# Ledger of designs, part 67: peptides against a protein of PDB entry 3T6J

Target 1, 375 residues: chain A of PDB entry 3T6J
Amino acid sequence: PIVESYIGFIESYRDPFGSRGEFEGFVAVVNKAMSAKFERLVASAEQLLKELPWPPTFEKDKFLTPDFTSLDVLTFAGSGIPAGINIPNYDDLRQTEGFKNVSLGNVLAVAYATQREKLTFLEEDDKDLYILWKGPSFDVQVGLHELLGHGSGKLFVQDEKGAFNFDQETVINPETGEQIQSWYRSGETWDSKFSTIASSYEECRAESVGLYLCLHPQVLEIFGFEGADAEDVIYVNWLNMVRAGLLALEFYTPEAFNWRQAHMQARFVILRVLLEAGEGLVTITPTTGSDGRPDARVRLDRSKIRSVGKPALERFLRRLQVLKSTGDVAGGRALYEGYATVTDAPPECFLTLRDTVLLRKESRKLIVQPNTRLE
Target 2, 372 residues: chain A of PDB entry 3T6J as posed
Amino acid sequence: PIVESYIGFIESYRDPFGSRGEFEGFVAVVNKAMSAKFERLVASAEQLLKELPWPPTFEKDKFLTPDFTSLDVLTFAGSGIPAGINIPNYDDLRQTEGFKNVSLGNVLAVAYREKLTFLEEDDKDLYILWKGPSFDVQVGLHALLGHGSGKLFVQDEKGAFNFDQETVINPETGEQIQSWYRSGETWDSKFSTIASSYEECRAESVGLYLCLHPQVLEIFGFEGADAEDVIYVNWLNMVRAGLLALEFYTPEAFNWRQAHMQARFVILRVLLEAGEGLVTITPTTGSDGRPDARVRLDRSKIRSVGKPALERFLRRLQVLKSTGDVAGGRALYEGYATVTDAPPECFLTLRDTVLLRKESRKLIVQPNTRLE

## One batch from the design tools (peptide; made by RFdiffusion4, then SolubleMPNN)

Design b1_p12_5_s4 (from b1_p12_5, 5 letters changed)
Fold by OpenDDE base, seed 1:
Structure b1_p12_5_s4 (fold): chain B 375 residues (1-375), chain A 12 residues (1-12)
Amino acid sequence: as target 1 above (375 residues)
Amino acid sequence: ATAGEVYPVVRA
């Protein structure tokens, strides 16, 4: 078997300021079959980057071919086990040296071990489809999230010598129509500037890239989906995201006005964006469960994903990127915190929905180290 | 990184 490992101060999710890494490590075995799909995704990465909704001036100047491997994790030492990883976490290094992506395939398998009768917040007619395609759709999402989410975009920088990595006279901010008014100075980083929202904001950008690009036929083809299957994978991926946005409320603490999980906050933000798009794209309906207690249903109109969802996500994703590239902390915080705010305002009544989410909370899954043997 | 639904939140 091919063994991969890493160790060190890597992920900063436990730092409220998104800067200090937690010490972690893993040992994993390469899954060759799934890795082949990700290799095909890498082979298309340069072209797919052009499909992202920002000008080339906001993308990396030079494409660097990354590595992408699917891994079956043998052991993971840390506070939590991710589904995917993109490293290093330094944007400058990603842009100048490259990066590596991994998908923890057997972690995904565990995440999807949900019994139909325990599956919450979905319409009955969606449950079987969701169960069938959750795994495959998540493989797509993770691949896009890591490779083209975290692996995309440019930071505008003025170096210690005063030189810019962009042409100040010709580069135009697509949101304002004006020249670039802000950038990162020497020593400033994404995390140092955006601080408390940096991790969640970046995860939101990456998740949005996944949803946006999964609509591209080439992506589905790379993963082996065609025709009706491809459409079902798309639908379930988007459905999973909007459901996750509702589930995310578990990780909000109203009394402290804070989020306890960066990815879940990101997913809630995406839900808010898609709800704002309106036109019946996403509907959350409070209901009464068979037990007589509060419940809810999330409905996604698949026929409106491309017509309503995609344009809304496009605009939002472009704004995320532009604000990130220009180091516009004020604008970025205003945008992101606006969507991340949880109130009980109608029609959604998110604080009330949070009570429902907590009431319907599933038991926490434990991931146990697997056995392995040579045959 | 991408966290699944099973990604544990370190509760303070």
Scores: peptide ipSAE 0.057, ipTM 0.764, DockQ to the pose 0.273
Fold by OpenDDE base, seed 5:
Structure b1_p12_5_s4 (fold): chain B 375 residues (1-375), chain A 12 residues (1-12)
Amino acid sequence: as target 1 above (375 residues)
Amino acid sequence: ATAGEVYPVVRA
């Protein structure tokens, strides 16, 4: 088998400032069959980048072909096991040197082990479909998230010599219609500027890219889905995201007004964006469970994903990217923290919903090291 | 500065 290993100070999610890496290590075996799908995605990456909702001037000047492999993890040493990884975690290096993507395939499989009777917050009519397509849709989401989420977008930079990596006279901010008014100066990085929101903001951007691009037929084709199956994969991917946004409330601490998990905060933000879109796209309904205690249901209108959801996500995703590219911390923080705010305001009453989420919380899953055999 | 780019498992 082909063995890959990662070790070092890699992920910064445990740093409140998003800058200091946690020491992490894993050993994994390459899944050749699944890696082939990701290689097809890589082969289409340059084309798919053009489908993202920002001008080419806000995208990388030169496409650097990354590696993308699916890995079956044998051992993982760290505080949290991801489903996917994009490294290095330095935007400047990603733009100039390239990057590597991995999907931790067997970690993804663990997420699929939910029993139907324990599946919370979904309508009964959606449960079987969700169970069937959660895995495949998650593969799509992870692939897009890593490769085209984290792997996309340009930072506007002025180097130590005063040179810009963009044409100040011709590049237009698509949100304002004006020339670029802010950028990263020498020594400034994404993390140093956006600090406490950097990780979650970037995850939100990456997740949004996944949702947005999974609507593209070529993406579904790459993963081997067509016709009704492709539509079901799309639906379940979006449904999973809005459900995750509700589940995210577990990771909010009201007393401290803070989030304890960057991706969950990101997913809550996306939920808020899609709720704001209105028109019956997403509905969260408080209910009473069979036990007589509070429950809730999330409903996503499939027919409105493209007509309502996509445009809302497009606008939001473009704003995220523009603010990131221009280093507009004030604008970025205002936007992101606005959507990340958790109150008990009607109609959603998120703090009340949080109580419901906590009440329905499942036990923490145990991930156990697998055995391997030579055949 | 390392922006951690991991996709965590969603709990169901």
Scores: peptide ipSAE 0.035, ipTM 0.726, DockQ to the pose 0.130; fails the geometry check
Fold by OpenDDE base, seed 4:
Structure b1_p12_5_s4 (fold): chain B 375 residues (1-375), chain A 12 residues (1-12)
Amino acid sequence: as target 1 above (375 residues)
Amino acid sequence: ATAGEVYPVVRA
């Protein structure tokens, strides 16, 4: 077998300022069969990057072909086990040296186990479809999230010698129509500047890339989905995201006005963006469960994903990228914290919905270290 | 990185 491992101070999710890495390590075995579709995604990455909603001037100057591998994890030492990884977490190195992506395939397989009777917050008519396509759609989402989410975009930098990595005279900010007015100075990083919102903001950008690009027929084809299956995968991927945005409320602490999980905060933000788009795209309806206690249902209008959802996500995603590229912390914080704010304001009444989410909370899944042997 | 539903952060 091909064995991969990594170890070090890698992920900063547990640092409130997003800067200090937690010591983490894993040992895994390469799943060659599952890696094949990710290799095809890598082969299309350069073209797919052009489909992202920002000018080429906000994308990396040179495409560096990354590695993407599906791994079956044997042991994982850390506080949390991800479904996918993009490393290194240093934007400068991603731009100049490249990066590696991995999907933890056996972790994903555990996540696929869903009991219909315990599946919360979906319409009955969506449950079977959701169960059928949750796994495949999540494979698509993870692949896009890592490779084209974390693997996309450029930071504008002025180096220690005063040189810029962009043409100040010709590069235009697509949001303002003006020349670039802010950038990262020498020694400044994404995490150092954006601090408390950096991790969640970046996850939100990556998740948004996944939703946006999963609409592209080439992406679905790479993953082996065509026709009605491709449309169902798209629908379930978007449905899963809006549902996750509701579930995310579990990880908000009202009394401290903070979030305890970066990805869930990101998913809540995306839910807010898609709700703001209006036009009946997303609806969250409070209901009464069979036990007579509060429940809720998330509805996504499939017919409005492309017409309403995509344009809303396009505008939001472009704004995320532009603010990131220019190091505009004030603008970025205003945007992101605005969508991440949880109140009980009508019509959504998110704090009330949070009570419902907590009431319907299920026991967490456990991951147990596997064994392996030679045959 | 992306977290799955089995992410242990559910404990916090």
Scores: peptide ipSAE 0.062, ipTM 0.785, DockQ to the pose 0.287
Fold by OpenDDE base, seed 2:
Structure b1_p12_5_s4 (fold): chain B 375 residues (1-375), chain A 12 residues (1-12)
Amino acid sequence: as target 1 above (375 residues)
Amino acid sequence: ATAGEVYPVVRA
């Protein structure tokens, strides 16, 4: 077998300032069979990058072909085990040297196990479809999130010699219609500038890329979905994201006005964006469970994903990228923290919904270190 | 990175 490992200070999710990595390590075995779909995704990556909702001037100058493999984890030492990884976590290195993507296949396999009777916050009519397609849709989301989420976009930089990596005279900010007025100076990084919101903001961008690009027929074809199956995968992927946005409230601490999990904060932000789009796209309805206690239902109108959801997400995702590229911390913070704010304001009453989420909280899944044997 | 449902990265 092909063995891969990494060890060191890698992920910064536990640093409030997003800068200092926690010590992690894993040993994994390459799953060749499961890597094939990701190889096809890599082969299409350069073309798919052009489908993202920003000008080429805000994308990497040169496409660098990354690695993408599926790994079966034998051991993982850290505070949490991801479903996918994109490394390095430095945007400058991603732009100039390239990057590597991995899907932790056996982690995903564990995550796919769902008991219908324990599945919370979905309409009964959606449960069977959700159970059927959650796994496949999540494969799509993880692949897009890592490769085309974290692997996309350009930071505008002025180096120590005063040279720019963009043409100041010709590059136009698509949000303002003006020339670029801000950038990263020498020694400034994404994490150093955006600090407390950097990790969650980037995860939100990557998740949004996944939702946006999963609508593209070529993406679904790469993963082997066509016709009605492709539409179901899209629906379940979007449904899973809006549901995750509700579940995310578990990781909000009202007393401290803070989030304890970067990805969950990101998913809540996406939920807020899609709710703001209106037109009946997303509905969260408080209900009463069979036990007589509070419950809730999330509804996503399938017919409005492309007509309402996509345009809303497009505008939001473009703003995320433009603010990131230009190093506009003030604008980025205002945008992101605005959507990340949790209040009890009607109609959603998110603090009340949080109580419902906590009441319906499921037991945390655990992964036990597997063993290997000869077949 | 993508956090799955199995191990959400919790900030300490």
Scores: peptide ipSAE 0.117, ipTM 0.749, DockQ to the pose 0.270

Design b1_p12_6_s1 (from b1_p12_6, 5 letters changed)
Fold by OpenDDE base, seed 1:
Structure b1_p12_6_s1 (fold): chain B 375 residues (1-375), chain A 12 residues (1-12)
Amino acid sequence: as target 1 above (375 residues)
Amino acid sequence: MFGVAGEVYPLA
């Protein structure tokens, strides 16, 4: 088998400032079959990047073909096991040297193992579909998230010599209609500048890219889905995201007004964006469970994903990217923290919903090292 | 950076 590994101070999710890496490492085996799907995605990446909702001037000047492999993890040392990885975590290196993507396939498989009776917050009519397509939708989402999410976008930089990596005279901010008025100075990085929101903000951008691009037929074809199956994968992917946004409330600490997990905060933000879109796209309804205790249902109107959801996500995703590219910390923080705020204000009453989420919380899953054998 | 499924990555 083909063995891959990494080790070192890599991910900064445990740093409140998002800058200092946690020491971690893994050993994994390449899953050739699934890797082939990601290779097809890589082959289409340059074209798919053009589908993202920002001008080419806000995208990388040159596409650098990355590696993307699916890995079955044998061992993972760290605070948590990811579903996917995009490294290195420095935007400048991603832009100039390239990057590598991995999907941790067997980690995803664990996530897929959900019993119908344990599925929370879904309508009964959606449960079977969700179970059927959760796995495939995850593959799509992770692939897009890593490759085209983390792998996309340009930072506007002024180097130590005063030179810009963009044309100050011609590049226009699509949100303001004005010339670019802010950028990263020499020595400034995404993490250093956006600090406490950097990780979650970037995860939100990457997740949004996944949702946005999964609507593209070519993406679904790459993963082997066509016709009704493709539509179901899309629906379940979006449904999973809005559900995840609700589940995310578990990771919010009201007393400290903080989030304990960057990805879950990101998913909550996306939920808020899609709720704000209105028009019946997403509905969260408090209910009473069969046990007589509080429950909730998330509904996603399939027919409104493209008409309502996509435009809302497009606008939001573009704003995320523009603010990131220009190093507009004030604007970025205002935008992101606005959507990340958790209150008990109607109609959603998120703090009340949080209590429901906690009440319905499932037992923590444990992932153990798999066995290996020679064949 | 990496993506994590909420069900797989508990920090609580």
Scores: peptide ipSAE 0.037, ipTM 0.766, DockQ to the pose 0.337; fails the geometry check
Fold by OpenDDE base, seed 3:
Structure b1_p12_6_s1 (fold): chain B 375 residues (1-375), chain A 12 residues (1-12)
Amino acid sequence: as target 1 above (375 residues)
Amino acid sequence: MFGVAGEVYPLA
């Protein structure tokens, strides 16, 4: 088997300032069959990047073809095990030197095993579809998230010599219609500038890219889905995201006004964006469970994903990217923290919903080292 | 960066 591993100071999620990496390591084996799908995605990446909702001037000047492999993890030493990884974690290196993507396939497989009777917050009519397509939709989402999420976008930089990596005279900010007025100076990085929101903000951008691009027919084709199956995968992917946004409330600490998990905060932000879109796209309804205690249902109107959801996500995603590219910390923080704020304001009453989420919380799944053998 | 963690992510 092909063995992959890494070790070192890699992920900075445990650093409140997003700067210091946690020392971690893994050993994994390559899943060749699943890797082939991601290789096809890589082959289409340059074209798919053009589908993202920002001008080419806000995208990398040169496409650097990355590797993308599916891995079955044998052991992982760290505070958490991801479903996917994009490295290195330095935007400047990503845009000038390249990057690598991995999907941790057996980690995803653990998430797929949900019992119908324990599936919370979904309408009964959605549960069977959700169970059927959660796994496949995760593969799509992770692939897009890593390759075209983390792997997309340009940072505007002025180097130590005063030179810009963009044309100040011709590049226009699509949000303001004006010339670029801010950028990263020498020594400034994404993490150093955006600090406490950097990790979650970037995860939100990457997740949004996944939702946005999964609507593209070519993406579904790459993963082997066509016709009704493709539409179901799209639906379940979006449904999973809005459900995850509700579940995310578990990871909010009201007393400290903070989030304890960057990805979950990101998913809540996306939920807020899609709720703001209105028009019945997403509905969260408090209910009473069979046990007489509080419950809730999340509904996503399939017919409004493209007409309502996509435009809303497009606008939001573009704003995320523009603010990131220009190093506009004030604007970025205002935008992101605005959506990340959890209050009990109607109609959603998120703090009340949080109580419901906690009430319905199940024990989290644990990942243990698998056994393997040579045949 | 980490990708999706979700419900399988073990918090430290």
Scores: peptide ipSAE 0.039, ipTM 0.767, DockQ to the pose 0.454
Fold by OpenDDE base, seed 2:
Formats: C-alpha cells, structure tokens, sequence
Structure b1_p12_6_s1 (fold): chain B 375 residues (1-375), chain A 12 residues (1-12)
C-alpha cells in the first residue's frame, strides 16, 4: 500500500489569533478507488474555478494542478481528526507553489452512519432521503470545499519592492465599481490581518464554494450522479448545511459571545445568509417532541435552491472573496461578525433554539484507531 | 487547513 504521513505544527484552530499551529501527525494509507473520484475533480478544477462568482482578476493567475487523494487513517495524533485537509495553510504559497488536498475516507465513513430514530431537526419526509444521500453529498462537499474552496481566490499583494501582483489601473472591485484601494503589504498574511476571524471566515468561504458549485451539472457528473439522483444529492447537501447551521449553536457560548468551533460558526453564518434570502427558502419551526419537551424542524424548499438560494449565496460568497483579496479587514469583520451574531430576536430566536439544540444533543462520536489485515 | 469537520470539527 501507499503510505502517507505528515507531522508538525500545522493547523491553527486552537490559536485565538489563528497564527500558531497545533502539533499534529498522522499515518494513513491511500485508498486508490476513492482517490480516482478526486482525480477527476482535479482534472476539471481549472474549468470549474471559472464558475466562481468573482472576476478572473480575483482568481489565481495560474492554475497549479494539485494532488488530491483519499486516505484511510491508521493513526492521528492531535486534538481532532478532520474529514478533509488542504495544505499548506498559507495563501501566498498556494498561489505560487501549489497545494495538496486530502480526504480522510474512513473518517467520513464513520460520519455517514446515521440512525433514523436519532436524526434530529429534520422533517420526517426528508429523513430517508437524507440518510440515503448524506454520504454521497459529503463526498461532493468535501471535494469542492478543499479543492475549489481553499484552493481558490487571489490575495492582492504589494511586495517589499513595491511591485503589485495585480494591475492597479485596470482591476476593478466588483462590489464598489472602483479601483482596488487596499491590499496585503509585505509580511502581511491572511491570518495576520484577519486574526480572530480568519479561520472561520475561510471555512465559511470554502463551505459556500461547495454549496455553490455543487449546483453545477459537471460537478455531479464527475461524482457519478445524473438526473434525479443529482438533484437529490444537491438537495441533501444544502439541507445538511442548513441543519448544520442550527446544530452549530451548540458551539456558541452566549456569556462570552464566543464560538468554539470555526467550521460550525461558518455553517451558522451560511444558515443566516440563506434565512435572510427569505421567500420561504429556509424555515426553522419550533415544535414539541414526543417527550413533551422543545424540539425544532428545519425545512429547505428544494424548488427555491436555484432561484433564491444560489443568488443569495453568490452575492455573499463574492463579498467574502473580494474582502479577502483586498485585505479589507474592517469590511470583512463587519460582514462576517454580523452574520455570526447570535441573538434571541424574532422570528428565529436563536438563543432559544440553542437551548433546544442542547436539549437534543447527541453523544459525540469518537474515532478509534483501526487495524490492518492481509486479505 | 482542515476542510470538512471530523471529530473535533463535526459534520452534522
């Protein structure tokens, strides 16, 4: 088997400033069969990048073909095991040197296991469909998230010699209609400028890319879905994200106004964006469970994903990218923290919903180190 | 960067 490993100070999620990496390490075996799907996605990446909702001037100047493999983890040393990885964590290096994508296949497999009776916050009519397509939709989302999420976008930089990596005279900010007025100076990075929101903001961008691009027929074809199956995968992917946004409230601490998980904060932000879109796209309804205690239901109108959801996400995603590219920390913080704010204001009453989420909380899944056998 | 959540960064 092909063995892959990494070790070192890599992910900075545990650093409040998003700068210092946690010491991590893993040993894994390449899953050749699963990797083949991601190879097809890589082959289409350059074309799919053009589908993202920002001008080419805000995308990488040159496409660098990345590696993308599915790995079965034998051991992982760290605070937690991700489902997917994109490295390095430095946007400048991603732009100039390239990047590597990894899907931790056996981690995903564990996450796919869902018992219908324990599935919370979904309408009964959606549960069977959700269970059926959760796995496949995750594969799509992870692939897009890593490859075209983290792997997309350009940072505007002025180097130490004063040279720009963009044409100041011709590049226009699509949000303002004006020339570019801010950029990263020498020594400034994404993490150093955006600091406390950098990790979650980037995860939100990557998740949004996944949702946005999964609507593209070519993406679904790459993963082997056509017709009704493709539509079901899209629906379940979006439904899962909306549900995740509600579940995210578990990781919010009201007393400290603090989010404890970057990905979950990101998913809540996406939920807020889709709720703001209105028109009946997303509905969260408080209910009463069979036990007589509070419950809730999330509903996503399938027929409005493309007509209402996509445009809303497009605008939001473009704003995320433009603010990131231009190093506009003030604008980026205002946008992101605005959507990340949790209040008890109607109609959603998120703090009340949080109580419901906590009440319905399931036990945390744990991954135990596997073994290998000769067949 | 970590992409989709695992044990510590959970998927829904």
Amino acid sequence: as target 1 above (375 residues)
Amino acid sequence: MFGVAGEVYPLA
Scores: peptide ipSAE 0.038, ipTM 0.760, DockQ to the pose 0.346; fails the geometry check
Fold by OpenDDE base, seed 5:
Structure b1_p12_6_s1 (fold): chain B 375 residues (1-375), chain A 12 residues (1-12)
Amino acid sequence: as target 1 above (375 residues)
Amino acid sequence: MFGVAGEVYPLA
């Protein structure tokens, strides 16, 4: 078998300022079959990047072909085991030197092991479909998230010599219609500049890229989905995201007004964006469970994903990227924290929903080292 | 950076 490993101070999610890496490591075996799908995705990456909702001037000047491998993890040492990884965690290095992507395939499989009777917050009519396609849709999402999410976008930089990596006279901010008015100076990085919101903001951008690009037929074809199956994968991927946004409330601490998990905060933000889109795209309905206690249902209107959801996500995703590219911390913080705010305001009453989420919380899953054998 | 599934992430 082909063995992959990494070790060091890598992920910064445990640092409140998003700068200091946690010491972690893994040992894994390459899943050749799934890796082949990701290689096809890599082969299409340059073209797919053009489908993202920002001008080419806000995308990387040169496409650097990354490595993308699906891995079956044998051991993972750290505070949390991811589904996918994009490294290094330095946007400047990603832009100039390249990056590597991995999907932790057997970790994803654990997420698939939800029992139908324990599946919360979905309509009964969606449960079977959700169970069937959760895994495949998540493979798509992770691939897009890592490769085209984290792997996309340009940072506007002025180097120590005063030179810009963009044309100040011709590059236009698509949100304002004006020339670029802010950028990263020498020594400034994404994490140092955006600090406390950097990790979650970037995860939100990456997740949004996944949702947005999973609508593209070529992406679905790469993963082997066509026709009705492709549409079901799309639906379940979006449904999973809005459900995750609700589940995310578990990771919010009202007393401290803070989030304890960057990805879940990101998913809540996406939920808020899609709720704001209106038109019946997403509906969260408080209900009463069979036990007589509070429950809730999330409904996503499949027919409105492209007509309502995509445009809303497009606008939001473009704003995220523009603010990131220009180093506009004030604008970025205002946007992101606005959507990340949790109140009990109607109609959603998110703090009340949080109580419901906590009430319906499932037991913590255990990740156990697999038993490996040679054939 | 890495993606974490909400249902997989073990938080204390």
Scores: peptide ipSAE 0.036, ipTM 0.759, DockQ to the pose 0.347; fails the geometry check

